# Designs tried in a protein design run: peptides against a protein of PDB entry 5EFW. Part 67

Target 1, 141 residues: chain A of PDB entry 5EFW
Amino acid sequence: TTLERIEKNFVITDPRLPDNPIIFASDSFLQLTEYSREEILGRNARFLQGPETDRATVRKIRDAIDNQTEVTVQLINYTKSGKKFWNLFHLQPMRDQKGDVQYFIGVQLDGTEHVRDAAEREGVMLIKKTAENIDEAAKEL

## One batch from the design tools (peptide; made by RFdiffusion4, then SolubleMPNN)

Design b1_p18_7_s4 (from b1_p18_7, 10 letters changed)
Fold by OpenDDE base, seed 5:
Formats: C-alpha cells, structure tokens, sequence
Structure b1_p18_7_s4 (fold): chain B 141 residues (1-141), chain A 18 residues (1-18)
C-alpha cells in the first residue's frame, strides 16, 4: 500500500485494543528490525526492548501512552537477530475528528550511536515532521 | 487506502479474537 511504502521507520498502534498492539508497520520498519509483518502485527512494540534498554525511558513511553500525549526519547532497541541500535523514537497520538485518540504513531530513527546536540535536534525535527506527515496520510483510514 | 483499512481491520479482529 501507499502508506506502507513511505520510506520511514514507523508503526501505528491501537490503544483501544488490549496492550496497544501494532496494527500497521512500514516496510522500512520491518527492514530495520528484521521482523516480518506477520511477526509483529497484533503485538505490543516492546519486543524491540532488551537487556540494555533503559527502563526509565520505557516508563516515559508508557506514561505518554497512558496520558495520551506525545514523547520523544532515545533508547537501545534490538533487531530480531539481536543487534543493538540506538532508536531516536517519537510517539504521538492520532486523533479522530472528534479529538479522541484513535491510534498512536511511532517513528524510529536508527543509529549506531547515541546522538547528541545538533545531531539529536536534527533527528528530533525529522521524526516529528515524519509523524505529522503520517498523521496526515493516515487520516483516510 | 481502502485496502489498508481492510488490512488494519483484519489485525484488529485477530487481536480481539484472542
């Protein structure tokens, strides 16, 4: 589909379902994480976490979901094969015409290193812009 | 986009069936 072919790493999750599972993933996300679509659809995105993933950062993500707010964090994630990568991650709610949260958009910027300073700021701007573009594209869902 | 909607609904249905 057109949305799946957007060359950005992103997922859409459904907080109206138990455990906020992934209901959509871009091709790029699958390539990044080394999972098939069948392996991740219907699952919570926590399968990306591993031993070195900071639990306090994970809690920030959970809090944002619970509070229906956006959050931007950087955390260690793992591919299916166990490769670590730094994920500059942005999550924001997708709201319907009534203003109610329908989905969450999660955008991932991968890197081999923890980005700081100007690189981090640039990455944050990029993933936030990406999330807005996805929100616009997904309004027709 | 209609196809995408159907795919999403299929995932939702599968989750709810668990």
Amino acid sequence: as target 1 above (141 residues)
Amino acid sequence: MEEMREEIEAVRAAVLAR
Scores: peptide ipSAE 0.626, ipTM 0.939, DockQ to the pose 0.763
Fold by OpenDDE base, seed 3:
Structure b1_p18_7_s4 (fold): chain B 141 residues (1-141), chain A 18 residues (1-18)
Amino acid sequence: as target 1 above (141 residues)
Amino acid sequence: MEEMREEIEAVRAAVLAR
Protein backbone atom coordinates (compact mmCIF):
# COMPACT_ATOMS: atom_id res chain seq x y z
CA THR B 1 0.00 0.00 0.00
CA THR B 2 1.01 3.62 -0.45
CA LEU B 3 2.16 5.86 2.40
CA GLU B 4 -1.02 7.96 2.39
CA ARG B 5 -3.15 4.85 2.91
CA ILE B 6 -1.57 4.01 6.28
CA GLU B 7 -4.58 3.94 8.59
CA LYS B 8 -3.30 6.58 11.01
CA ASN B 9 -3.84 10.33 11.24
CA PHE B 10 -0.60 11.98 10.17
CA VAL B 11 1.07 14.66 8.09
CA ILE B 12 4.60 15.36 6.93
CA THR B 13 5.77 18.98 6.84
CA ASP B 14 8.82 20.63 5.29
CA PRO B 15 10.62 23.15 7.52
CA ARG B 16 12.97 23.98 4.65
CA LEU B 17 10.06 25.70 2.88
CA PRO B 18 8.47 29.00 3.93
CA ASP B 19 6.14 28.55 6.93
CA ASN B 20 6.74 24.77 7.29
CA PRO B 21 3.87 23.63 5.04
CA ILE B 22 2.24 20.22 4.87
CA ILE B 23 3.74 18.27 1.99
CA PHE B 24 2.02 14.93 2.67
CA ALA B 25 -1.21 13.88 4.41
CA SER B 26 -2.76 10.49 5.11
CA ASP B 27 -6.28 9.64 3.97
CA SER B 28 -7.25 9.23 7.63
CA PHE B 29 -6.08 12.76 8.40
CA LEU B 30 -8.23 14.13 5.58
CA GLN B 31 -11.23 12.19 6.89
CA LEU B 32 -10.63 13.42 10.45
CA THR B 33 -10.28 17.07 9.51
CA GLU B 34 -12.87 17.06 6.68
CA TYR B 35 -10.52 18.72 4.19
CA SER B 36 -9.54 17.57 0.72
CA ARG B 37 -5.93 16.88 -0.15
CA GLU B 38 -5.86 19.94 -2.42
CA GLU B 39 -7.03 22.13 0.47
CA ILE B 40 -4.25 20.86 2.76
CA LEU B 41 -1.07 20.43 0.74
CA GLY B 42 1.23 23.44 0.74
CA ARG B 43 -0.38 24.99 3.85
CA ASN B 44 0.81 25.36 7.42
CA ALA B 45 -1.22 23.13 9.77
CA ARG B 46 -2.36 26.11 11.89
CA PHE B 47 -5.70 26.12 10.02
CA LEU B 48 -6.75 23.43 12.53
CA GLN B 49 -6.58 25.98 15.36
CA GLY B 50 -9.50 28.05 16.58
CA PRO B 51 -10.92 30.14 19.42
CA GLU B 52 -10.46 27.55 22.16
CA THR B 53 -7.01 26.38 21.08
CA ASP B 54 -4.59 27.13 23.91
CA ARG B 55 -1.93 29.57 22.72
CA ALA B 56 0.66 28.38 25.24
CA THR B 57 0.32 24.86 23.85
CA VAL B 58 0.72 26.18 20.31
CA ARG B 59 3.89 27.93 21.48
CA LYS B 60 5.28 24.59 22.66
CA ILE B 61 4.79 23.22 19.16
CA ARG B 62 6.46 26.28 17.62
CA ASP B 63 9.40 25.98 20.00
CA ALA B 64 9.85 22.32 19.09
CA ILE B 65 9.98 23.20 15.39
CA ASP B 66 12.48 26.01 16.01
CA ASN B 67 14.64 23.82 18.24
CA GLN B 68 14.29 20.78 15.95
CA THR B 69 13.02 18.60 18.80
CA GLU B 70 10.03 16.36 19.42
CA VAL B 71 6.97 17.38 21.44
CA THR B 72 3.76 15.76 22.65
CA VAL B 73 0.77 17.91 23.62
CA GLN B 74 -3.02 17.91 23.80
CA LEU B 75 -4.88 20.78 22.16
CA ILE B 76 -8.27 21.73 20.78
CA ASN B 77 -8.48 21.51 17.00
CA TYR B 78 -11.33 22.16 14.59
CA THR B 79 -12.59 20.33 11.52
CA LYS B 80 -13.55 22.17 8.35
CA SER B 81 -17.17 22.18 9.52
CA GLY B 82 -16.12 23.73 12.84
CA LYS B 83 -16.40 20.66 15.05
CA LYS B 84 -14.03 20.71 18.01
CA PHE B 85 -11.93 17.75 19.04
CA TRP B 86 -9.14 17.11 21.52
CA ASN B 87 -6.00 16.29 19.61
CA LEU B 88 -3.31 14.27 21.34
CA PHE B 89 -0.54 15.43 19.03
CA HIS B 90 3.01 14.18 18.63
CA LEU B 91 5.59 15.89 16.42
CA GLN B 92 9.15 14.78 15.73
CA PRO B 93 11.88 15.60 13.23
CA MET B 94 12.70 13.26 10.37
CA ARG B 95 16.46 13.33 9.86
CA ASP B 96 18.66 12.27 6.98
CA GLN B 97 21.73 10.04 7.20
CA LYS B 98 23.85 13.04 8.19
CA GLY B 99 21.47 13.86 11.04
CA ASP B 100 20.04 16.99 9.41
CA VAL B 101 16.31 17.66 9.66
CA GLN B 102 14.50 17.15 6.37
CA TYR B 103 10.88 16.96 7.50
CA PHE B 104 8.63 16.84 10.54
CA ILE B 105 6.17 14.03 11.20
CA GLY B 106 2.95 15.01 12.96
CA VAL B 107 0.64 12.31 14.35
CA GLN B 108 -2.86 13.01 15.67
CA LEU B 109 -5.01 10.96 18.02
CA ASP B 110 -8.49 12.47 18.13
CA GLY B 111 -10.83 12.32 21.09
CA THR B 112 -13.85 13.92 22.67
CA GLU B 113 -12.11 14.46 26.01
CA HIS B 114 -8.84 15.70 27.41
CA VAL B 115 -7.34 12.32 28.32
CA ARG B 116 -5.38 11.77 31.53
CA ASP B 117 -3.49 9.13 33.47
CA ALA B 118 -3.42 5.64 31.94
CA ALA B 119 -5.42 6.66 28.88
CA GLU B 120 -3.01 9.51 28.15
CA ARG B 121 0.05 7.29 28.64
CA GLU B 122 -1.41 4.69 26.31
CA GLY B 123 -2.21 7.30 23.68
CA VAL B 124 1.27 8.81 23.90
CA MET B 125 2.90 5.43 23.44
CA LEU B 126 0.69 4.75 20.43
CA ILE B 127 1.32 8.02 18.59
CA LYS B 128 5.06 7.91 19.29
CA LYS B 129 5.27 4.39 17.92
CA THR B 130 3.22 5.47 14.92
CA ALA B 131 5.62 8.34 14.25
CA GLU B 132 8.58 5.96 14.33
CA ASN B 133 6.84 3.61 11.90
CA ILE B 134 6.11 6.49 9.54
CA ASP B 135 9.71 7.66 9.78
CA GLU B 136 10.86 4.20 8.74
CA ALA B 137 8.31 3.94 5.92
CA ALA B 138 9.20 7.39 4.56
CA LYS B 139 13.00 7.05 4.83
CA GLU B 140 13.36 6.68 1.06
CA LEU B 141 11.74 10.05 0.36
CA MET A 1 7.93 5.29 -3.63
CA GLU A 2 8.91 7.09 -6.81
CA GLU A 3 5.33 8.28 -7.21
CA MET A 4 5.39 9.58 -3.63
CA ARG A 5 8.60 11.50 -4.30
CA GLU A 6 7.10 13.05 -7.42
CA GLU A 7 4.01 14.12 -5.49
CA ILE A 8 6.09 15.73 -2.73
CA GLU A 9 8.32 17.50 -5.23
CA ALA A 10 5.25 18.86 -7.02
CA VAL A 11 4.00 20.35 -3.75
CA ARG A 12 7.43 21.80 -2.97
CA ALA A 13 7.67 23.35 -6.42
CA ALA A 14 4.20 24.86 -6.10
CA VAL A 15 5.05 26.41 -2.72
CA LEU A 16 8.30 27.88 -4.00
CA ALA A 17 6.53 29.32 -7.04
CA ARG A 18 4.34 31.57 -4.87
Scores: peptide ipSAE 0.628, ipTM 0.940, DockQ to the pose 0.763
Fold by OpenDDE base, seed 1:
Structure b1_p18_7_s4 (fold): chain B 141 residues (1-141), chain A 18 residues (1-18)
Amino acid sequence: as target 1 above (141 residues)
Amino acid sequence: MEEMREEIEAVRAAVLAR
């Protein structure tokens, strides 16, 4: 099975390029967001944001990228048709053999409601594990 | 994974060509 056919919502971005664009997206991510691959490749993922997206949460994501660290947040995102969903989002750097950041892995867990408590903890564990699996699968890129 | 790498590099090249 190819990387894009992994049945999880994820993207890979390239911070070495201007504005950290998406360079890879899973089929599941495209289904979730209602965009085609051609519409999102080469673009920054901010197109998922909208009026109710918390700007402070977005800043946490930006800070993690700038500092080359991981972050886990929950924020409102929008599909192409304008449908809102809660995105439990995990981002982490993908490093080469020398330890230098090559890419970021972004994993999305979608929901119609804000996830709390035990469900949130379970979701966080899931998306973190997913990110590690993707990192392992993509290590030879 | 070679095909995936080639696809990624194609996207990177397209971005840099803007």
Scores: peptide ipSAE 0.621, ipTM 0.939, DockQ to the pose 0.756
Fold by OpenDDE base, seed 4:
Structure b1_p18_7_s4 (fold): chain B 141 residues (1-141), chain A 18 residues (1-18)
Amino acid sequence: as target 1 above (141 residues)
Amino acid sequence: MEEMREEIEAVRAAVLAR
């Protein structure tokens, strides 16, 4: 689809389903993580986590989902081949015309290194803007 | 957009069938 071909790393998840599974993923996300679409659709995104993934950061993500709020964090993720990368990650709810949460949009920064200071601020701004663009593009879901 | 909706619904249906 056109949405899949957007050259940004993102997924859409469905909190109305058991375990908030991924229901949509961009081609770029698949390339970044080294998974096929078949391998990830219908699964919770926790398969990206590994030994060095900070559990407190993961809890922040969980809390945001439970509270239906947005969150921005930076955490260690792993590709299918086991390569570590720093993921600057933004999550926000996708709401319907009545304001009810239907999905979550998750955006991952293209970079694989830990970012700080100005670079982090710029990355946060970029992934938040990307999430808004995805929300607009997927508004008719 | 319709194609995207159908693909999403297919995934949702598969999850709910588990």
Scores: peptide ipSAE 0.626, ipTM 0.940, DockQ to the pose 0.713

Design b1_p18_8_s1 (from b1_p18_8, 10 letters changed)
Fold by OpenDDE base, seed 1:
Structure b1_p18_8_s1 (fold): chain B 141 residues (1-141), chain A 18 residues (1-18)
Amino acid sequence: as target 1 above (141 residues)
Amino acid sequence: SVEEKARELDEKFRTHVP
């Protein structure tokens, strides 16, 4: 199994390139969002946002990137065809041996509804664990 | 270009999972 075949929705971005573009996406992410790999490589992930995406939540994501910290939020995203979904989203930096940020890992858990309470906690645990697994796998390449 | 660099990095990550 290759990294792209991991059956989770995730991307890797490169903050050292202009506008922190996507430099990798899992097959599951492409299926979820209805985009091809060629359509998204080199682009900032903001193309998933739309009219009902909360701007304050987007600012939290931007702040986390600027501060090189992790963040977990829920926000409305849109597929290529314009279908809305609730995205339980976790972002964290991938650091080298010196502690410098090389990439960001973004993990998406999609749903038809905003999740709360126990369902949210379980989802958060899942996407955080997924991010750690991706981090370890990517570092060993 | 950014797109070319992204494709290069994409290929780098398309390796077998340990």
Scores: peptide ipSAE 0.683, ipTM 0.927, DockQ to the pose 0.742
Fold by OpenDDE base, seed 4:
Structure b1_p18_8_s1 (fold): chain B 141 residues (1-141), chain A 18 residues (1-18)
Amino acid sequence: as target 1 above (141 residues)
Amino acid sequence: SVEEKARELDEKFRTHVP
């Protein structure tokens, strides 16, 4: 299985490039968001945001990137066609052997509704585990 | 360009997962 064919919604971004652009996206992510690879490579992932996306939540994501830390949030995202979905989103840095951030891994769990309680905990466990799997796989490439 | 660099990196990641 190639990295892009991992059946999870995820991207890899490069904070060392201007505006932390997407430099990799899974097939599932492209299907979810309705964008082609060509449309998103080199772009910041903020194009998923829209009118109902909570700006305070977005700021949490930005702060995590700036501070080179992980974050898990739920926010409204939009597909290319304008369809809304609740995104349980996890972001974490991918570090090299020296501990320097090389990339960020962003994992998306989509849903029609905001998840709470046990469902949220389950989703968080899933996307965090996914991120760790991607981290391990990507480091071996 | 950023896009060009992104494409380059994208290709590097398009390998088989061990």
Scores: peptide ipSAE 0.687, ipTM 0.928, DockQ to the pose 0.750; fails the geometry check
Fold by OpenDDE base, seed 5:
Structure b1_p18_8_s1 (fold): chain B 141 residues (1-141), chain A 18 residues (1-18)
Amino acid sequence: as target 1 above (141 residues)
Amino acid sequence: SVEEKARELDEKFRTHVP
């Protein structure tokens, strides 16, 4: 199975390019968000945000990117058609052997409801594990 | 352009990363 066919919602972004654009997206992500690859490559992932997306949560994501750290949050995202979904989102840097950040990995777990308690813990474990798997696979580039 | 570079990187991942 190639990287794009991994059955998880994820993107890879390049912070070394202007505005940290998406440079890779899984098929699942494209299906979830209703965008084509051509529509999103080269764009910042903020197009998923909308009126009910919490600004403070978005700032946490921005801060993590700026500080080259990982973050896990839940936020409202929107598909191309305007459908809202709760996104349990994990972002982490992909570092080379020297420790320098090359990319960011963003993993999305979609749902109709905000998850809490055991469901949240389970989801967090899942998306973090997914990010690590993607990191290991993609580092060979 | 950024878009062109993104497409280039996308192709690299698809071709060389399992």
Scores: peptide ipSAE 0.682, ipTM 0.927, DockQ to the pose 0.690
Fold by OpenDDE base, seed 3:
Structure b1_p18_8_s1 (fold): chain B 141 residues (1-141), chain A 18 residues (1-18)
Amino acid sequence: as target 1 above (141 residues)
Amino acid sequence: SVEEKARELDEKFRTHVP
């Protein structure tokens, strides 16, 4: 199947373009966030943030991008209609054969609660595995 | 523009995915 039909919430961003815009989104991500493909392509993913999004957590994401490293956090995000959800979010760089960063992969696990302990560990394993699968599939292009 | 380039890359991913 094609990338957009993978039944997981994810985006691909391009840090080589101004403001690290979204350049690909899965159908599941569009359904979750209530945005169309045309509304988000070329935009930075910060439009998902709102009043209750923790600024310190956002800084962790920004630092990971600047340092070209991976990060896993939980933060409040908002749909287009303003609905809040907890996002267990994993971000990691996609590197070429030389080791240079070409893209970032962002994977989202949505929920109504901030998960802890075993539930958090289980969710983290899932989104990390998903990111690796996307990385392998996308590198074939 | 950034949006135009993003659409080009999006189309590349959609049409060339194995």
Scores: peptide ipSAE 0.678, ipTM 0.925, DockQ to the pose 0.718

Design b1_p18_8_s2 (from b1_p18_8, 9 letters changed)
Fold by OpenDDE base, seed 3:
Structure b1_p18_8_s2 (fold): chain B 141 residues (1-141), chain A 18 residues (1-18)
Amino acid sequence: as target 1 above (141 residues)
Amino acid sequence: SVREKALELDEKFRTHVP
């Protein structure tokens, strides 16, 4: 199977381009968010945010990008049709052999409720492992 | 353009088999 058919919700963004746009999205991500590939390529992922998205959480994501670090948060996102979902979101940089950031990997675990305790820990482990698998696969390019 | 470059990179990743 090819990269886009990995059965996980994820995107790859390019911080070296203006406004850190999405340059790749999995089929699962497109299905979840109700957008087409053509609608999202070249755009910043902030189009998923809406009225109930916590601004302080969004600032944590922005800080991680600016500092070239990883972050894991939960936030409200919206589909194209306006449906709300809880997004357990993990972001981490993809680095080259010199250690320079080439891309960011974003992994999304969707749900109807904010998760806590054991459920949160389980979800975090899953999305972090997914991000590492994507990193290894994408670096072979 | 940003969109043009994004499309080029997208094609690069889609041709890769993990």
Scores: peptide ipSAE 0.673, ipTM 0.926, DockQ to the pose 0.741
Fold by OpenDDE base, seed 2:
Structure b1_p18_8_s2 (fold): chain B 141 residues (1-141), chain A 18 residues (1-18)
Amino acid sequence: as target 1 above (141 residues)
Amino acid sequence: SVREKALELDEKFRTHVP
């Protein structure tokens, strides 16, 4: 199984490039968001945001990027066709052996509703584990 | 360009088998 075919919604971004663009997206992510690979490569992932996306939550993501830390949030995202979905989103840096950030891994668990309590905890564990798996896989490059 | 670099990196990841 190649990286793109990992059956999870995820992207890899490169903070070393202008505006931290998407440099990789899984097939599942493309299906979820209704974009082609060609449409999103080189773009900042903010195109997923829309009118009902909570700006304070977005700021948490931005802060995590700026501070090179991980963050887990839930926010409204939009598909290409404008369909809303709740995104349980986990972001974490991918670091090299020296500890320097090379990339960010963003993992999305989509749903029609905001998840709470046990469901949220389970989802968080899942997307964090997914991110770790992606990190390990990507570091083999 | 950013896009060109992104495409290059995309190919690197795409060809990698975990």
Scores: peptide ipSAE 0.679, ipTM 0.923, DockQ to the pose 0.762
Fold by OpenDDE base, seed 4:
Structure b1_p18_8_s2 (fold): chain B 141 residues (1-141), chain A 18 residues (1-18)
Amino acid sequence: as target 1 above (141 residues)
Amino acid sequence: SVREKALELDEKFRTHVP
């Protein structure tokens, strides 16, 4: 199985390029968001945000990128057609052998409702595990 | 351009997972 065909919603972004653009997206992510590969490569992922996206949550993501740390949040995102979904989102840096950040891995778990308590904890464990698997796979490529 | 670089990097990642 190729990286893009891993059946999870994820992107890889490059913070070394202007505005931390998406440089890779899984097929599942494209299906979820209703965008084509050509439409999103080279763009910042903020196109998923809309009127009901909490700006404080977006700031947490920005801060994590700036500080080169991981973050897990839940926020409203929008598909190309304007459909809203709750995105349980995990972001973490992908580091090289020297420990320098090369990329970020973003993993999305979509839902129609905001998840809480045990369901949220389960989702967090899942997306974090997914991110680690992607990190390991990408480093071996 | 950024887009051209992104496309280049995307192609590099489109390999089989070991």
Scores: peptide ipSAE 0.687, ipTM 0.928, DockQ to the pose 0.729
Fold by OpenDDE base, seed 5:
Structure b1_p18_8_s2 (fold): chain B 141 residues (1-141), chain A 18 residues (1-18)
Amino acid sequence: as target 1 above (141 residues)
Amino acid sequence: SVREKALELDEKFRTHVP
């Protein structure tokens, strides 16, 4: 199974390119968001945001990228057709052996409702573990 | 362009088997 067929919603972005564009997306991500690869490659992932997306939460994501750190947040995202979903989102840098950031891995867990308590903890563990698995797989390139 | 570079990188990752 190739990287794109991993049954998780994720993207890889390149902070070394202008505006940290998406350079890879899993099939699951494309299905979730209703976009094609051609529509999203080379674009910043902010196109998933909309009117009800919390701006403070978005700022946390931006700060994490700027500071080259990981972040886990929950925010409203929108599909191409305008459907809202709650996105439990984890972002972390992919570093080389020297410790330099090469890419970011973004993992999305979608839901119809904001998750809390045990469900949130479970989701966070899942998306973090997923990010680590992707990191390990992608670093082999 | 950024898009062209993204497409290039996409192909690299797409052909990778974990």
Scores: peptide ipSAE 0.680, ipTM 0.930, DockQ to the pose 0.773

Design b1_p18_8_s3 (from b1_p18_8, 9 letters changed)
Fold by OpenDDE base, seed 1:
Structure b1_p18_8_s3 (fold): chain B 141 residues (1-141), chain A 18 residues (1-18)
Amino acid sequence: as target 1 above (141 residues)
Amino acid sequence: SVKEKALELDKKFETHVP
């Protein structure tokens, strides 16, 4: 199986390029968001945001990128057709052997509702584990 | 361009995983 065919919603971004663009997206992510790979590669992932996306939450994501740290949040995102979904989102840096940030991994768990309590904890565990799996797979390249 | 570089990098990740 190729990396893009991992049956999870994720992207890889390159913070060393202008505006930290998406450089890789899973097939599942494309299906979720209703975009083609050609439409999103080279773009910042902010195109998923819309009117009801909480700006404070977006700032947390920005801060994590600037500080080269991980973050987990829930935010409203929009598909290409304008459908809203709750995105349980995890972002973490991918570092080389020297510890330098090479990429960011973003993992999305979609839902019709804001998840709470046990469901949220389970979702967070899942997306974090997914990010680690992607990190390991990508480092072997 | 950024898009061209992104496409190039995308291809590098299109590798087989265990």
Scores: peptide ipSAE 0.396, ipTM 0.859, DockQ to the pose 0.687
Fold by OpenDDE base, seed 2:
Structure b1_p18_8_s3 (fold): chain B 141 residues (1-141), chain A 18 residues (1-18)
Amino acid sequence: as target 1 above (141 residues)
Amino acid sequence: SVKEKALELDKKFETHVP
């Protein structure tokens, strides 16, 4: 199975390129967001944001990128057609053997509602595990 | 360009995952 065929919503971004563009997206992510691969590669993932996306949450994501740390948040995102979804989002750096950040892995768990309590914990566990799996797989490439 | 580099990297990642 190729990386893009992993049945999880995720992207890989390259902070070493201008504006930290998406350099890889899973098929599931494309299906979720209703974009083609050609439409999103080379773009910053902020195109998923819209009117109801909480700016403070977005800032948390930005801070995590700037500080090269991981973060887990829930935010409103929009598909190409304008459909809203709650994105339980996990971001973490992919580091080389020297500890330097090469990429970021972003994993999305979509839902119609903001999740809390056990559902949130389960979702967080899932997307973090997914991110680790992607990290391990990508390092073997 | 960023787009070209992204496409290049995307292709690189389009490899088999164990």
Scores: peptide ipSAE 0.397, ipTM 0.856, DockQ to the pose 0.734
Fold by OpenDDE base, seed 4:
Order: C-alpha cells, then sequence, then structure tokens
Structure b1_p18_8_s3 (fold): chain B 141 residues (1-141), chain A 18 residues (1-18)
C-alpha cells in the first residue's frame, strides 16, 4: 500500500518551507476534515482551528514546533463544513541521521468529546505508535 | 511557489510502503 492509504489520520509538514505547510496528507485525514488534497497541500494546518479552539493549547503546539520537540494535546478542530470535533493530536519531528529536523508528523484522533483517563491513555498510545510507524515508513521511501 | 513545492513533495511520498 501507499503512504496515503495508511488508515490513520495524519499529515506531514515541512518546517523548512514558509509557515510549515502540509506536504502530505492521508486519505483518512482528508475524509475527516472534508478537504481535498489540493485544498490543503501547501497550507499550514491552522485552518483546522476555530472559535472554540483553546489558544493556550495552540500555543503549546507552536512552541513544540519552534523548539523542534514532540507534543500531545487535545483541542477543538473544525471540518470544512464547520463541524466541531475533539482532536487528540500528536506531533513529532522526523529527523535525519544527523539529527536535523526534516519534517513534522501530525497524527489526529477524532472524537465527539474530550477523552479522559484510560480512554485518553489508550488514544495517546495509539497516535504515538502511529507516528512512529509513519516515521519508519517515510524514511524507507 | 510553496504550493508547487508541497505538491512535488507529496508526489515523492506517494510511494509504496512495505
Amino acid sequence: as target 1 above (141 residues)
Amino acid sequence: SVKEKALELDKKFETHVP
């Protein structure tokens, strides 16, 4: 199968390009967000944010990107049609052999509510595992 | 443009995953 056919919601972004644009998106991500591939490629993923998106949480994401570190948060995101969903979001850098950041991997787990306790822990394990799988797969391409 | 570069990179990632 191809990378885009991995049945998980994820994007790859390029921090070396202006405004860290999306350079790859899974089919599942496009289905979740209701955007076409052409609509989102070259754009910063902030288009998923809206009125009820917590700005402090967004700042945590921004700080992680700026510091080239990973982060896991839950935040309200919006589809193209304006539907809200809770996004358990994990972001981590994809590094080369020298240790330099080449890309970021963003994984989204959507839900109708903010997940807590065991459900949150399970979701975090899932999206982190997914990110690692994508990292390994992408390096082999 | 950024969009063109993104499209180029997207195509490079559109390869088979083992």
Scores: peptide ipSAE 0.395, ipTM 0.857, DockQ to the pose 0.731
Fold by OpenDDE base, seed 3:
Structure b1_p18_8_s3 (fold): chain B 141 residues (1-141), chain A 18 residues (1-18)
Amino acid sequence: as target 1 above (141 residues)
Amino acid sequence: SVKEKALELDKKFETHVP
């Protein structure tokens, strides 16, 4: 099985390139967002944002990237056709053996509603574990 | 270009997971 065939919604971005573009996306992510791989490669993931996306939450994501730290948030995202979904989103840096950031891993758990309490905790655990699995798999390639 | 580099990296990651 290839990396893109992992049945989770995720992208890999490259902060060493201008505007931290997407350099890899899973098939599931493409299905969720309704974009082709050719449409999104080389672009910053902000195209998923729209009118109801909370700006303060977006700032938290930006701060995490700038500080090279992980972050977990929920925000409204939009598909290519304009459909809204709640995105439980986790982002973390992928570091090399020297500890330098090479990439970011972004994992998305989509839903029709904002999740709370036990459902949120379960979702967070899932997307964090997914990110770690992707990190390990990518390093072995 | 950024697009070309992204495509190159995508192809690089498009390998079998061990």
Scores: peptide ipSAE 0.384, ipTM 0.851, DockQ to the pose 0.735

Design b1_p18_8_s4 (from b1_p18_8, 10 letters changed)
Fold by OpenDDE base, seed 3:
Structure b1_p18_8_s4 (fold): chain B 141 residues (1-141), chain A 18 residues (1-18)
Amino acid sequence: as target 1 above (141 residues)
Amino acid sequence: SVREKAEELNERFENHVP
């Protein structure tokens, strides 16, 4: 199957292009966010943010990108229709054989509430494992 | 272009990702 058909919410971004645009989005991500692929490709993922998105959390994401590190956070995101959801979000760099960052992998787990404790730990394990699976597949190429 | 880059990546992942 194609990369888009992986049944997880994820995007791949290219930090080597201006404004770190989305260059790949899964079908599940499009369904979650209510956007078409044409509306998503070439855009920075900040279009998911809105009035109630915590700015300090957004800064953590920006810092991770700038420092080329991974980050896991929960933040309010908005669908195209304006529906709010809690996004348990994990971002990590995809590196080449030389160790240079080629892309970022962003994985999303949506929910109606800010998850805590055991529920948060379970969600974090899931999205991190998903990101690692994508990263491993890419490194085998 | 972004689309060409996406197509390139899709070709790389033409099989199931584990």
Scores: peptide ipSAE 0.080, ipTM 0.695, DockQ to the pose 0.365
Fold by OpenDDE base, seed 1:
Formats: sequence, structure tokens, C-alpha cells
Structure b1_p18_8_s4 (fold): chain B 141 residues (1-141), chain A 18 residues (1-18)
Amino acid sequence: as target 1 above (141 residues)
Amino acid sequence: SVREKAEELNERFENHVP
């Protein structure tokens, strides 16, 4: 579909369903993570976590969801084959016209190394802009 | 269902996302 073909790594989740499952994933996200769409739809995104994923960082993500706020973090994630990558991750709520949370937008920027300083700032700007573009497209309906 | 939600989202964005 048109949404799936957006050349960015992102998912959309539904917090109104049990365990906030992925309801949409871009083709780029599937390529990055080495999963099929059938393998991930209906699941919580925690399957990307593994032994070296920082639990305190994961708690920050959980807290943001529970509090219906945005968060930006870097964490270790794993592909289906077990390959580690650094995920610069941004999550934000998508709200309806009444201000109620309908979905969450998760955007991922992958890297072989933890990014810092100017590279981190640039990456954060990119993933936030991507999330905002998705959100604005929904508002223009 | 999850599939129906995904299809609904795709229909919404098809005309608004380049």
C-alpha cells in the first residue's frame, strides 16, 4: 500500500488493543528487522529486544506509552537472525481531533554504533520529522 | 481486528501521504 511504501523505518501501534500491538509496518522496517509482515502484525514490538538491550531504556519507553507522551532513546535491538544494531528510536502519540490517543507512531534509525553529538542531533531531527509527517497526513483527512 | 485497523489506516493515508 502507499503507506507501506514510505521509505522510512516505522511502525504504528494501537494502545487501545491489549499489549499495544503493531498494526502497521513499513517495508523498510521489515527489511531492517528481517521479519515478514505476517510475523509481526498483532505483536508488541518487544520482540526486537535481547540480552544487551538496556532495561532502564525500555522502562522509559513503557512510561511514555502509559503517560501518553513522546520519547526518544537509543537502544540495542536484534534482527530475526540475531544481529545487533543500535536503534535511535522515537515514539509519539497520534491524537484525534478531540485530543484522544488513537495510535502510537514509532520511527527507527538503525546504526552499527551508538551515535552522539551532531550525528545524534541530526538523527533525532530526522526521525521526529518523519513521525510528524505521518501524524500530519492523518490530520489532513 | 488488527488487519482491519491496518487496512483502515492505509485507506486514510493513501490519498494524503506522497
Scores: peptide ipSAE 0.081, ipTM 0.711, DockQ to the pose 0.296
Fold by OpenDDE base, seed 5:
Structure b1_p18_8_s4 (fold): chain B 141 residues (1-141), chain A 18 residues (1-18)
Amino acid sequence: as target 1 above (141 residues)
Amino acid sequence: SVREKAEELNERFENHVP
């Protein structure tokens, strides 16, 4: 199975390119967001943001990228048609054996509502596990 | 290009991801 066929919502971005563009998107991500692969490749993932997206949460994501760290947040995102969804989002750097950042892995868990308590914990475990699986696959290259 | 990089990445991962 190709990387794009992994049945999880995720993207891979390249922070070494201008504006940290998406260089890979799963089929599930495209289905969730209602964009084609051609529409999103080469773009920064901020196109998912809209009027009700919390600016402070977006800054946390930006800070994580700048500091080359991981972050887990929930934020309002929008599909191409303008449908709002709560995105439980996890971002982490993909590092080489020297510890240098090669890519970022972004994993999205969509929902109609903001999740708390047990549902949040389960979602966080899922998206972190997904990110680790992708990271481990990359290390085996 | 970014698209070419995506294709290259896909080729690399296809044998390592189920």
Scores: peptide ipSAE 0.083, ipTM 0.702, DockQ to the pose 0.418
Fold by OpenDDE base, seed 4:
Structure b1_p18_8_s4 (fold): chain B 141 residues (1-141), chain A 18 residues (1-18)
Amino acid sequence: as target 1 above (141 residues)
Amino acid sequence: SVREKAEELNERFENHVP
């Protein structure tokens, strides 16, 4: 199966390119966000943000990218049609054989509400495991 | 290009993801 057909919401970005653009998006991500692949490839993922997106949470994501670390947050995102969803979002670096950051993996779990307690823990486990699977598949390259 | 990188990445994953 092609990478696009992995049945999870995820993107891969290239921090070595200007503004860390999306270089890959799963079919599920496109369905979730209501964008075509043509519309999102080459763009920074910030187009998902809107009026109710918490700026402090966005700063945490930015800091993680700048520091080349992983982060897990929940934030309001918007589809192309303007529909809001709570995004349980996990981001982690994908490193090359030398240990340098090659890409970032972003995994999204969508919901109608902010998740807490056991539901949050379950969601975090799921998206982290997904990111790890993608990372390991990429490292085996 | 971004597309070339995406294609390269996809080709690599095709060998590992059924």
Scores: peptide ipSAE 0.118, ipTM 0.725, DockQ to the pose 0.343

